# Peptides against a protein of PDB entry 6TME, part 62

Target 1, 324 residues: chain A of PDB entry 6TME
Amino acid sequence: NRLKRAYIALQAWKKAFYSDPFNTAANWVGPDVCSYKGVFCAPALDDPSVLVVAGIDLNHADIAGYLPPELGLLTDVALFHVNSNRFCGVIPKSLSKLTLMYEFDVSNNRFVGPFPTVALSWPSLKFLDIRYNDFEGKLPPEIFDKDLDAIFLNNNRFESTIPETIGKSTASVVTFAHNKFSGCIPKTIGQMKNLNEIVFIGNNLSGCLPNEIGSLNNVTVFDASSNGFVGSLPSTLSGLANVEQMDFSYNKFTGFVTDNICKLPKLSNFTFSYNFFNGEAQSCVPGSSQEKQFDDTSNCLQNRPNQKSAKECLPVVSRPVDCS
Target 2, 324 residues: chain A of PDB entry 6TME as posed
Amino acid sequence: NRLKRAYIALQAWKKAFYSDPFNTAANWVGPDVCSYKGVFCAPALDDPSVLVVAGIDLNHADIFGYLPPELGLLTDVALFHVNSNRFCGVIPKSLSKLTLMYEFDVSNNRFVGPFPTVALSWPSLKFLDIRYNDFEGKLPPEIFDKDLDAIFLNNNRFESTIPETIGKSTASVVTFAHNKFSGCIPKTIGQMKNLNEIVFIGNNLSGCLPNEIGSLNNVTVFDASSNGFVGSLPSTLSGLANVEQMDFSYNKFTGFVTDNICKLPKLSNFTFSYNFFNGEAQSCVPGSSQEKQFDDTSNCLQNRPNQKSAKECLPVVSRPVDCS

## One batch from the design tools (peptide; made by RFdiffusion4, then SolubleMPNN)

Design b1_p12_3_s3 (from b1_p12_3, 5 letters changed)
Fold by OpenDDE base, seed 2:
Structure b1_p12_3_s3 (fold): chain B 324 residues (1-324), chain A 12 residues (1-12)
Amino acid sequence: as target 1 above (324 residues)
Amino acid sequence: SFFIGLYKTTNP
C-alpha cells in the first residue's frame, strides 16, 4: 500500500525532528497521512483511483532536524518544499526513488556536504533551489544538462570553476552569487538561449569577460559585481537589447565605458563603480538621463567626483590587460 | 509551471 509506505516515511521524519516550534507535525498521528499538515495527496498518475502523497510543503516551519533515509519511500512526491527550516546533514541518496520530482526547494536550511547529486537522478526536475545552505565542493557539470527552468545555488560554499556545460542550460534564472567560484566565465555562456537573469555576485571569478555575453538577447539582469574581472568591457555588450539591470561594480575593469553600452534601449540601472575605468561617454555620466541610473563612483575618471587617487589608478591604468 | 517557495531574493 502506497499510503502505508508514506506513513512509515512521515513517522520516521517526525522522529527525526529535534524541534518543531510551531507544532507543525502535531497532527501527524495515525494512518491518514493525507490529513497531515503540510502533506498533500492527489490521484496517482498511473492509477487515478489510488490516492498518493504527491507534495510536501513545510516552508517557514523553523523545524530543526534531519532528512532520514525513509523519505525515499515517498515515491509519488513531485513537489518537495521545505525552505526556511533548520534541517541539517545531507540530502539522502534514497530520494533517488522519487522519480516524479518536479520542484525541489531545500533553500534556507543547514544542509552540508557536496552538491546533492541525487538531484541529477530526477528525470523530470524543473526547479532546483538549494540556496542559503552550506553545500561545498565542485558544481557537477551535469547540472546544466538538466532541463531546468531555474537553478538557485547562491549563498553556499561551492568552489572551483563554472562548468563549460553552462551553455547547454535552458534555465531562465541562474544564480551563483556568494560562493567561492573561481576562474573565467565560460565562452559557452552565449549559448544560453532562454536566459533572463544571471547573477555572479561575490565570488572569486577572474579574467576577461567573454565577448559571447553579447549574444544573450533575452537577458534582463546581468550582475557580475564583487569579483576579480579584468580588462575592458566587451564591445559586444551593445547587443544586450533587453538588459535592464547591469552591475560590474567591485572588479578590476579598465578602459573606456562606451555610448553603445550606456544607450542600451532597455537599460534602467548600470553600476560600474569601484573599478579602474579611465573614461566614460557622456551618456554614461550619472544624471545624464532621467530614465537611466548610473554609478561611476571610485574609478579613474577625470573631472568626476569620488574617484580613486592617482596613486591607486596609475599602476593599474598604465598596464591595461589586453583581452583580445 | 507554477513555482512555489520563491520567498527570498537572490540579492544579499
Scores: peptide ipSAE 0.030, ipTM 0.726, DockQ to the pose 0.220
Fold by OpenDDE base, seed 3:
Structure b1_p12_3_s3 (fold): chain B 324 residues (1-324), chain A 12 residues (1-12)
Amino acid sequence: as target 1 above (324 residues)
Amino acid sequence: SFFIGLYKTTNP
C-alpha cells in the first residue's frame, strides 16, 4: 500500500542520515509514518478514504546526510521542505515519480552537481527554492517554461548566460544573485508579466541594460548591483511605476541619472553608487527627499562628496559606451 | 523588501 511504500522510503532516508543533532528522526519507528516528526499525511487526491504522505517539513533540522533514491517511493508528496540542513550529494532522479510536487525547497544545504533537472519533470511545480547550495553549470532554459510563482537560484555556482526564455516566466520572484552568470540581460526580460522582484546581485553580467526593463510595470524590487554593466541607464526605466527598491551600485555605468528615474512614484530606495555617472538630476541628490533614499557615492559627479578622483573617472567617462 | 533569506515552511 501507499503508506508501506512511504515507510520504506522514510526508513531508507533515516539510514542516510549521518547526523541528527536535534533527534528529529528519533520517532521514525514503526509503520505509522503519519506520526513521524516532519511527515504530514492527508487524504489522497484520487481516493479521500486513503491516507497518504503529502508533505515533508524538515526545515532547520541541521541534519547531515543525503537523499536516497528510495525517496522516489513518496509518490504522493506535494510539499518537500528540507531547508537549512546539511544534506549533500545530488537530487535523486527517482524524485521524478513525485508527480504531485508543488513546492520544492532544498535551500541552504550542501547539494552539488548540475541544475536538478528532475524539477523540470514536475508538471504542477509552483515553488522552487534551491538557493544556498553548490549547484553548478548552465541554467536549463526550460526552467522558465514552468508555471512557477517563485524561482530562487541565488548563492550557487551557476555559470554561463541567463536564458532568453526568461521572458516566458510567470514567476513573481526570481533570484540570480551570487552566482557566476555572465553576458547580457536578455531583452525578453520585459515579457515577464507577473514579475515583482528580480535580483541579479553579484554576478559577472555585462553589457548595456535592455530598454525592455521599463516594461516591468509590476516590479517592486530591481537589483542589478555588483556586476559589470556599462552604458547609461535606459530612459525607459521611467516605466517602472511600482518600483520601490532599485540598486545599480558597483557597476560601470556612465552618463546622467535623470529626473524621470529618481521621481518614480513608488521609489523608496535608489542606490547607484560605485559607478561612473558624470551627472545627476536634483531629484536624485541624497537628502533631496524625505520619502526617498538615494546613494550617489563613488561616481564621477561634480560638487558631490565621496566621488572618484579625476584620474579614475577620466579614462571611463571620456569613452562612454553607446548602447544604441 | 527582499525574499532573499526568507524560508517558507510547510503548514499541516
Scores: peptide ipSAE 0.030, ipTM 0.721, DockQ to the pose 0.158
Fold by OpenDDE base, seed 5:
Structure b1_p12_3_s3 (fold): chain B 324 residues (1-324), chain A 12 residues (1-12)
Amino acid sequence: as target 1 above (324 residues)
Amino acid sequence: SFFIGLYKTTNP
């Protein structure tokens, strides 16, 4: 009996709660699991006459605890949303039995360990949100082989390089922000045909930006701020026909910010502050447009306010990195 | 800047 299995799973989970401040699981009593707060039942896909637990929503419950292996008994769950809790430990491998998993949101918790590779076992997964946890180690390249719509990885402890398989991703949103990623952005990034938003904020990324970024025709948000990027902005950025928000601030970029970038047709905000740019087109000057906002603060620009001193600029500007 | 992917919470 599927509901009996669900009962076992949910009771095991309740037992795994260390704290339930809002008494979310107070009504988790008895065999009628479909009445449990945060538990959603639906007709089974294979048999509409059978009621199954299809979804979990414990978002914002502030529950402290862990995910017990018995959760693997929830084999009909397609939606698992438990964000903004205090769940700790690892994502149990037994969740591999949840073959219908479609949306998995464990964000804003205290999960630890490596990337939850169990997520790779879900054939129908479209939404993966593991942000704001303590996941660590390498990002498995296979994550981008999956037909995901959204991949939220930000605010974790992931390290190493971004996999080159990123170009295979069909995701519209990918966040890497506030991790420990290092190395270069893979050139394959330009192959992300469905990409709308990509965020690299606050990593240890370095090197030159790949020219292939300019192939991201659908990107509306591109944020590479707070990294160690060097060299000039790729001229191919003029190809970002739909970019609205672009941030390259807090890097080590040099060279000239071109008119072709600042005149991008959909550009609303372009922040390139806290770099070592030594020139900008008139179209890049803050206040030059009513439709666009620019920030050129703390560069090496002449005749602009709030720039770096010559002493700070000269050593860097005189030794521009050749990205060729 | 507003980023959809950074702060948006999800609901079933």
Scores: peptide ipSAE 0.029, ipTM 0.726, DockQ to the pose 0.298; fails the geometry check
Fold by OpenDDE base, seed 1:
Structure b1_p12_3_s3 (fold): chain B 324 residues (1-324), chain A 12 residues (1-12)
Amino acid sequence: as target 1 above (324 residues)
Amino acid sequence: SFFIGLYKTTNP
């Protein structure tokens, strides 16, 4: 009996709670699991006459505990939302049995260990949110081979390089922010045909920006701030016809910020502060447009306020990195 | 796309 298995799983999970401040699991008593708070039942896909546990929503429950292996008995779950809790430990490998998994949100918890590779086993996964945890190690390149719509990885402890497979991703939103990623952005990034938002904030990324970024025609948000990028901004950025928010602040960029970038048709906010740019077009000057906001603070610009000293600028500006 | 109970945002 599928509901019997669900009962075993949910009771094991209740037992794995260390704290339930809102008494969310107070009614998790008896075999009627479909009445449990945060448990949602639906007709099974393979047999509409059978009721199964199809979803879990324990968002914002502030529950402390862990995910027991018995959760693998919830084989009909397609929606698993447990964000904003205090769950710790690792994601159980037994969740590989949840072959219908469609949305997996364990964000804002205390999970640790490597990337939960069990997520790679779910053939129908579309939404992966593991942000605001303590996941660490390398990002599996296979994550971008999956037909995901959204991938939230931000605020973890991931390290190493961004996989070159990123270009294969069908995701519209990808966040890398506030991790320990290093190396260059792969040139394959330009192949992300569905990309709308990508965020690299606060990593250890370096090197030149690939010219292929300019091929991201659908991107509305591109944030590469707080990294170690060098060289000039690619001239191909003029191809970002739909970009609204662009942030390159807190890097080591040099060169001239061109009209072709600052006059992008959908550009609303362009922040390139805290770099080593030695020139900007008039269209890039803060206050030059009523429709666009610019920040050129702390660069090597002449005749602009709040710039770096010549002493700080000269060593960097005099030795430009050739990205060609 | 719409995700049940989730916001599609990049805001950290």
Scores: peptide ipSAE 0.033, ipTM 0.748, DockQ to the pose 0.183; fails the geometry check

Design b1_p12_3_s4 (from b1_p12_3, 8 letters changed)
Fold by OpenDDE base, seed 2:
Structure b1_p12_3_s4 (fold): chain B 324 residues (1-324), chain A 12 residues (1-12)
Amino acid sequence: as target 1 above (324 residues)
Amino acid sequence: MYFEGIYKTTNP
């Protein structure tokens, strides 16, 4: 019975293919769905004597098509990997019936519409990858209430602010890069107890960096480049004991880059180029260390190469933003 | 079948 429902779903999906360059679905014929290319069966969790479709892996198949609502019949699927295809349209709401969903990877496709709220309905979801699509609108704050390990949102069309609920997230990696997020980074960011990597690259974020960033003891990668951040770097950044890669380039930061930041014990690469910093400690100077790489290009530093002109610097440096 | 790439590169 469960495999019969799976057959209906998979045949509907095959019919929804516009192009299958590698003939991935060529063997999708007959009732034996467990033999289908990219379909994986396993004993059901509630009855080990019954085989069910537990996983889909169509990664890198370059299939053009859409996801039909009949996919909701795949109620035993826990792993859904369809990255690097040309699927279009929206994620079907019928996927809410897949209550065992654990890993959901639809990255590098042509999906559109708002955030797929069906992902919020999956109680056991641990991995969410929707990057490299055309999802748009607001990020629902509820995404960070989920016990996710990884959240990949980069290279979409998301707008509005980063939800304050971010502090509730248990994720070790979160990417916001290359969207249209705006506003400030929430102060609650310091509560992300499991965070290792966070990327804000290429958004419209602004304001001062919150002091609470310094509480992120497990962070190894912090990239806030290509935004509109202002003010000085928080002194609390000296608390980032495990940071290896740090990038603040292409912002509007001012002030002095201190020894306490540049001497962080695990720091390997610190890029603060293309800002309006007017001073740096000797430990921040590129070439000052064999273990650390720095880039101070295009700031307002004295006696350093490749800096902004006085004409560019004076209007900004003379009117520093007070973040206190 | 599990994570194809556990913690794939975060950089786009």
Scores: peptide ipSAE 0.028, ipTM 0.719, DockQ to the pose 0.160
Fold by OpenDDE base, seed 1:
Structure b1_p12_3_s4 (fold): chain B 324 residues (1-324), chain A 12 residues (1-12)
Amino acid sequence: as target 1 above (324 residues)
Amino acid sequence: MYFEGIYKTTNP
């Protein structure tokens, strides 16, 4: 009996609550689990005559607790949304039994430990949101082998390099922001054919930007700010025909910001402040366009306000990094 | 699929 298993799982979960300030689980009493607040039932895919628990939505419930292994009994769940709670601990390996998992959102919680590899076991997963937690360690390369639409990893404790497998990803949105990722952006990034938004903000990434970024024809948001990138901006960035928001601020870039970048057709905001650029095209100057916003603050530009001192610029500008 | 949610944006 699937609903009986669900009852066992949900009651175990209720027992795992330390605090339920909104009394979300107050009605989690009795065998009628389909009446439970935040529990959604639907006809089973393999037998439409059978009602099963198909979804969980406990978003914004501010519940403190953990995810007990009994949640693995919810084998029919396709949507698991528990964001904005205070759940702690690790994601149970028993969730591997939830083979229909399609959307998994545990964002804005207090989960710890390594990347929840159980997510890799879900063959149909399309949406993975684990942002705003305390996940740590390496990102498994296999995550990008999955046919995901969205991958939210930001605001965690992930470290090491970004896997080369990123180029295999079919995701339209990927966030790496506010982690501890290091190394270079893989050249394979240009192979992300469906990519619309990618965010690298606030990591320890370094090296030259790969020329292959220019192949991201569908990208609308590219934010690589607050890292340790060096060298010149790739000339191939002129290929970003659909980019709207671009941010390279707070890096160690040098060279000339070219006209072909600043004149990108869909570009609305381009921030390249807090670098060591020693020149910019007129089209890159803030105020040069009514349609585009630029920020060139704190570079090594001549005849521009709010630039770095010569003493700060000279050591860096005189030793440009050759990315060719 | 039983039902589909709405994907979140990159902004918090």
Scores: peptide ipSAE 0.034, ipTM 0.750, DockQ to the pose 0.120
Fold by OpenDDE base, seed 5:
Structure b1_p12_3_s4 (fold): chain B 324 residues (1-324), chain A 12 residues (1-12)
Amino acid sequence: as target 1 above (324 residues)
Amino acid sequence: MYFEGIYKTTNP
């Protein structure tokens, strides 16, 4: 009996709660698991006469505890949303049995360990949100082989390089922000055909931006701020026909910010502050447009306010990194 | 599938 298995799983989970401030699991009593708060049942896909646990939504429950292996008994769950809790430990490998997993949101918890590779076992996964945890180590390249719509990795402890397989991703949204990623952005990034938003904020990324970024025709948000990028902005950025928000602030970029970038047709906000740019087109000057907002603060621009001193600029500007 | 939730937006 599927509901019996679900009962076992949910009772095991209740026992794994250390704190339930809102008494979310107070009604988790008895075999009628479909009445449990945060538990959603539906007719089974393979047998509509059978009722199964199809979803879990414990978002914002502030529950402290861990995920016991018995959760693997919830084999019919397609939606697992437990964000904004205080769950700790690792994601159980037993969740591999949840073959219908479609949306997995464990964001804003206290999970630790390496990337939860169990997520790779879910053939139908479309939404993966593991942000705001303490996951660490390398990002498995296989994550981008999956047909995901959204991948949220930000605010973790991931390190190492971004896999080159990123170009295979069909995701529209990918966040790497606030991790410990290092190395260069892979050139394969330009192959992300469905990409709308990508965020690299606050990592240890370095090197030159790949020219292939300009191939991201559908990107609306591109944020590479707070890294160690060097060199000039790729001229191919003129190809970002749909970019609305672009942020390159807090890097080590040099060179000239061109009209071709600042006149991008959909550009609404372009922040390139806190770099070492030594020139900008008139179209890039803050206040030059009513439709576009620019920030050129703390660069090496002549006759602009709030720029770096010559002393700060000269050593960097005089030794531009050649990205060719 | 049974039903679909609402995807989250980016949150840097």
Scores: peptide ipSAE 0.036, ipTM 0.756, DockQ to the pose 0.129
Fold by OpenDDE base, seed 4:
Formats: C-alpha cells, sequence, structure tokens
Structure b1_p12_3_s4 (fold): chain B 324 residues (1-324), chain A 12 residues (1-12)
C-alpha cells in the first residue's frame, strides 16, 4: 500500500521535527495522509485509480528538524518543496528511491555536508534549488550532464573549480553566487545553448574571461561581479545580442571598455565599477544614453568622477595581464 | 539575483 508507506514516512518526519512554530504538522495524524497540511495527493502515473502522495510543500514553515531516511518511502513524490525552514543535517541517500523527482527545492535551510549526490540519481529532475544552505566541497561535474532547467547553488560553501562539464548543461538559469569557487570560468561555457541567466557573484574566480562567453546568444543576465578576474573584457562580448543586465564590478579588469560592448542592442544595465579600466568609449559613459544605465565608478578613468587615485591605479594599470 | 523562477509550488 503506497499510502501506508507514505504514512510511515510522514510520521517519521514529524518525529524528526524539533520545532514547528506554525503547527504545520498538527493535523499529521491518522492514515489519511492526503489531508495532511503540505501534503498533496494525485492519481499515480502508473495507475490512475490509485491515489499517491505526489507532492510536498512545506515552504516557509520555519520548521526545525532533519530529513529522516524514511522519506525514501515517498516513492511517488515528484515535487518536494521545503524551502525557508530550519532543516539541518544531510539529504538522505534514501531519497534515491524517489525516481519521479521533478522539482527539488530545499533552499534556505541549514543543510550541511557535500553536494547531495542523490540529486544526480533522479532521471527526470528539472529544477534543483539548494541555495542558502551550508553545502560544501566540490561541485560534482555530473550535475551539468543532467537535463535540468534551473540550477540554484548560490549562498553555500562550495569550493574548488567550476566543472568543465558546464558546457553540457541545458539549464536556462545557473547561480554560483556567494560560494568559494576558484579558478577560471571554463571555456566550455559558450556551449550552454539554453542559458538565459548566469550569476558568479562573490566567489574567488580568477583569470581571464573566456572569449567563448560571446557565444551565449540567449543570455539576458550575466553577472561576474565580486571576483578576481583580470585582463581586458573579451571583444567577443559584442556577440551577446540579448544581454540586458551585465555586471563585471569588483574585479581586477584592465584595459578599455569598447563601444561594441556598450552598444549591445538589448543592454539596459552595465556595471563595470570597481575595476582598473583605464579607458571607456563615449557610449559607456553614464548618462550618455537614456535607455542604458552605466556605472564606471572607481576605475582608472580620466576625466570621470569617483575614480581611483593614481597611486592605486598605476601599479595595476602599468602591468596589464595578457589574456592572449 | 534576477531570476524569479518559472516553477510553481504544489499549493493548489
Amino acid sequence: as target 1 above (324 residues)
Amino acid sequence: MYFEGIYKTTNP
């Protein structure tokens, strides 16, 4: 009995709650699990005459606790949303039994440990949100081999390099922000055929930006701010025909910001502040356009306000990194 | 962060 298994799982989970401030699980009593708050039933995919637990939504419940292994008994769950709680511990490996997993959102919790590799076992996963946790270690390369639509990794403790397999990703949105990723952005990034938004904010990324970024024709948001990138902006960025929001602020970029970048047809906001750029085209000057907003603050530009001192600029500008 | 998400929760 599938609902009986669900009952066992849900009761085990209730027992694993340390705090339920909104009494979300107060009605989690008895065998009628489909009446449980946050539990959603639907006809089974393999047998429409059978009712199964198809979804969990405990978003914003502020529940403290952990995910017990008995959750693996929820084999019919396709939607698992438990964001904005205080769940701790690790994602149990027993969730590998949830082969129908389609949307997995455990964001804004207190999960720890390495990347939850159980997510790699779900063949139909399209949405993965593990942001705002304490996941650590390396990002498994296999994550980008999956046919995901969205990958949210931001605000964790991930470290090491971004896997080269990123180019294989079919995701439209990927966030790396506020981790400890290091190294260069892989050149394979240009192969992300469905990419619309990518965010690298606040990592330890370094090196030159790969020229292949210019191949991202569908990108509308590209944010690489607050890293350690060096060198000039790739001339190939002129290929970003659909970019609307672009941010390279708080890096160590040098060189000249060209017309070809600032005149991108869909560009609405371009922030390149807090770098060491020593020149910009007139089209890049803040206020030069009514349709575009630019920020050139704290660079090494002449005849512009709020720039770095010569003392700050000269040591860097005089030693430009050659990205060729 | 700019993405608002395209996936709905399980709430009816």
Scores: peptide ipSAE 0.028, ipTM 0.712, DockQ to the pose 0.126

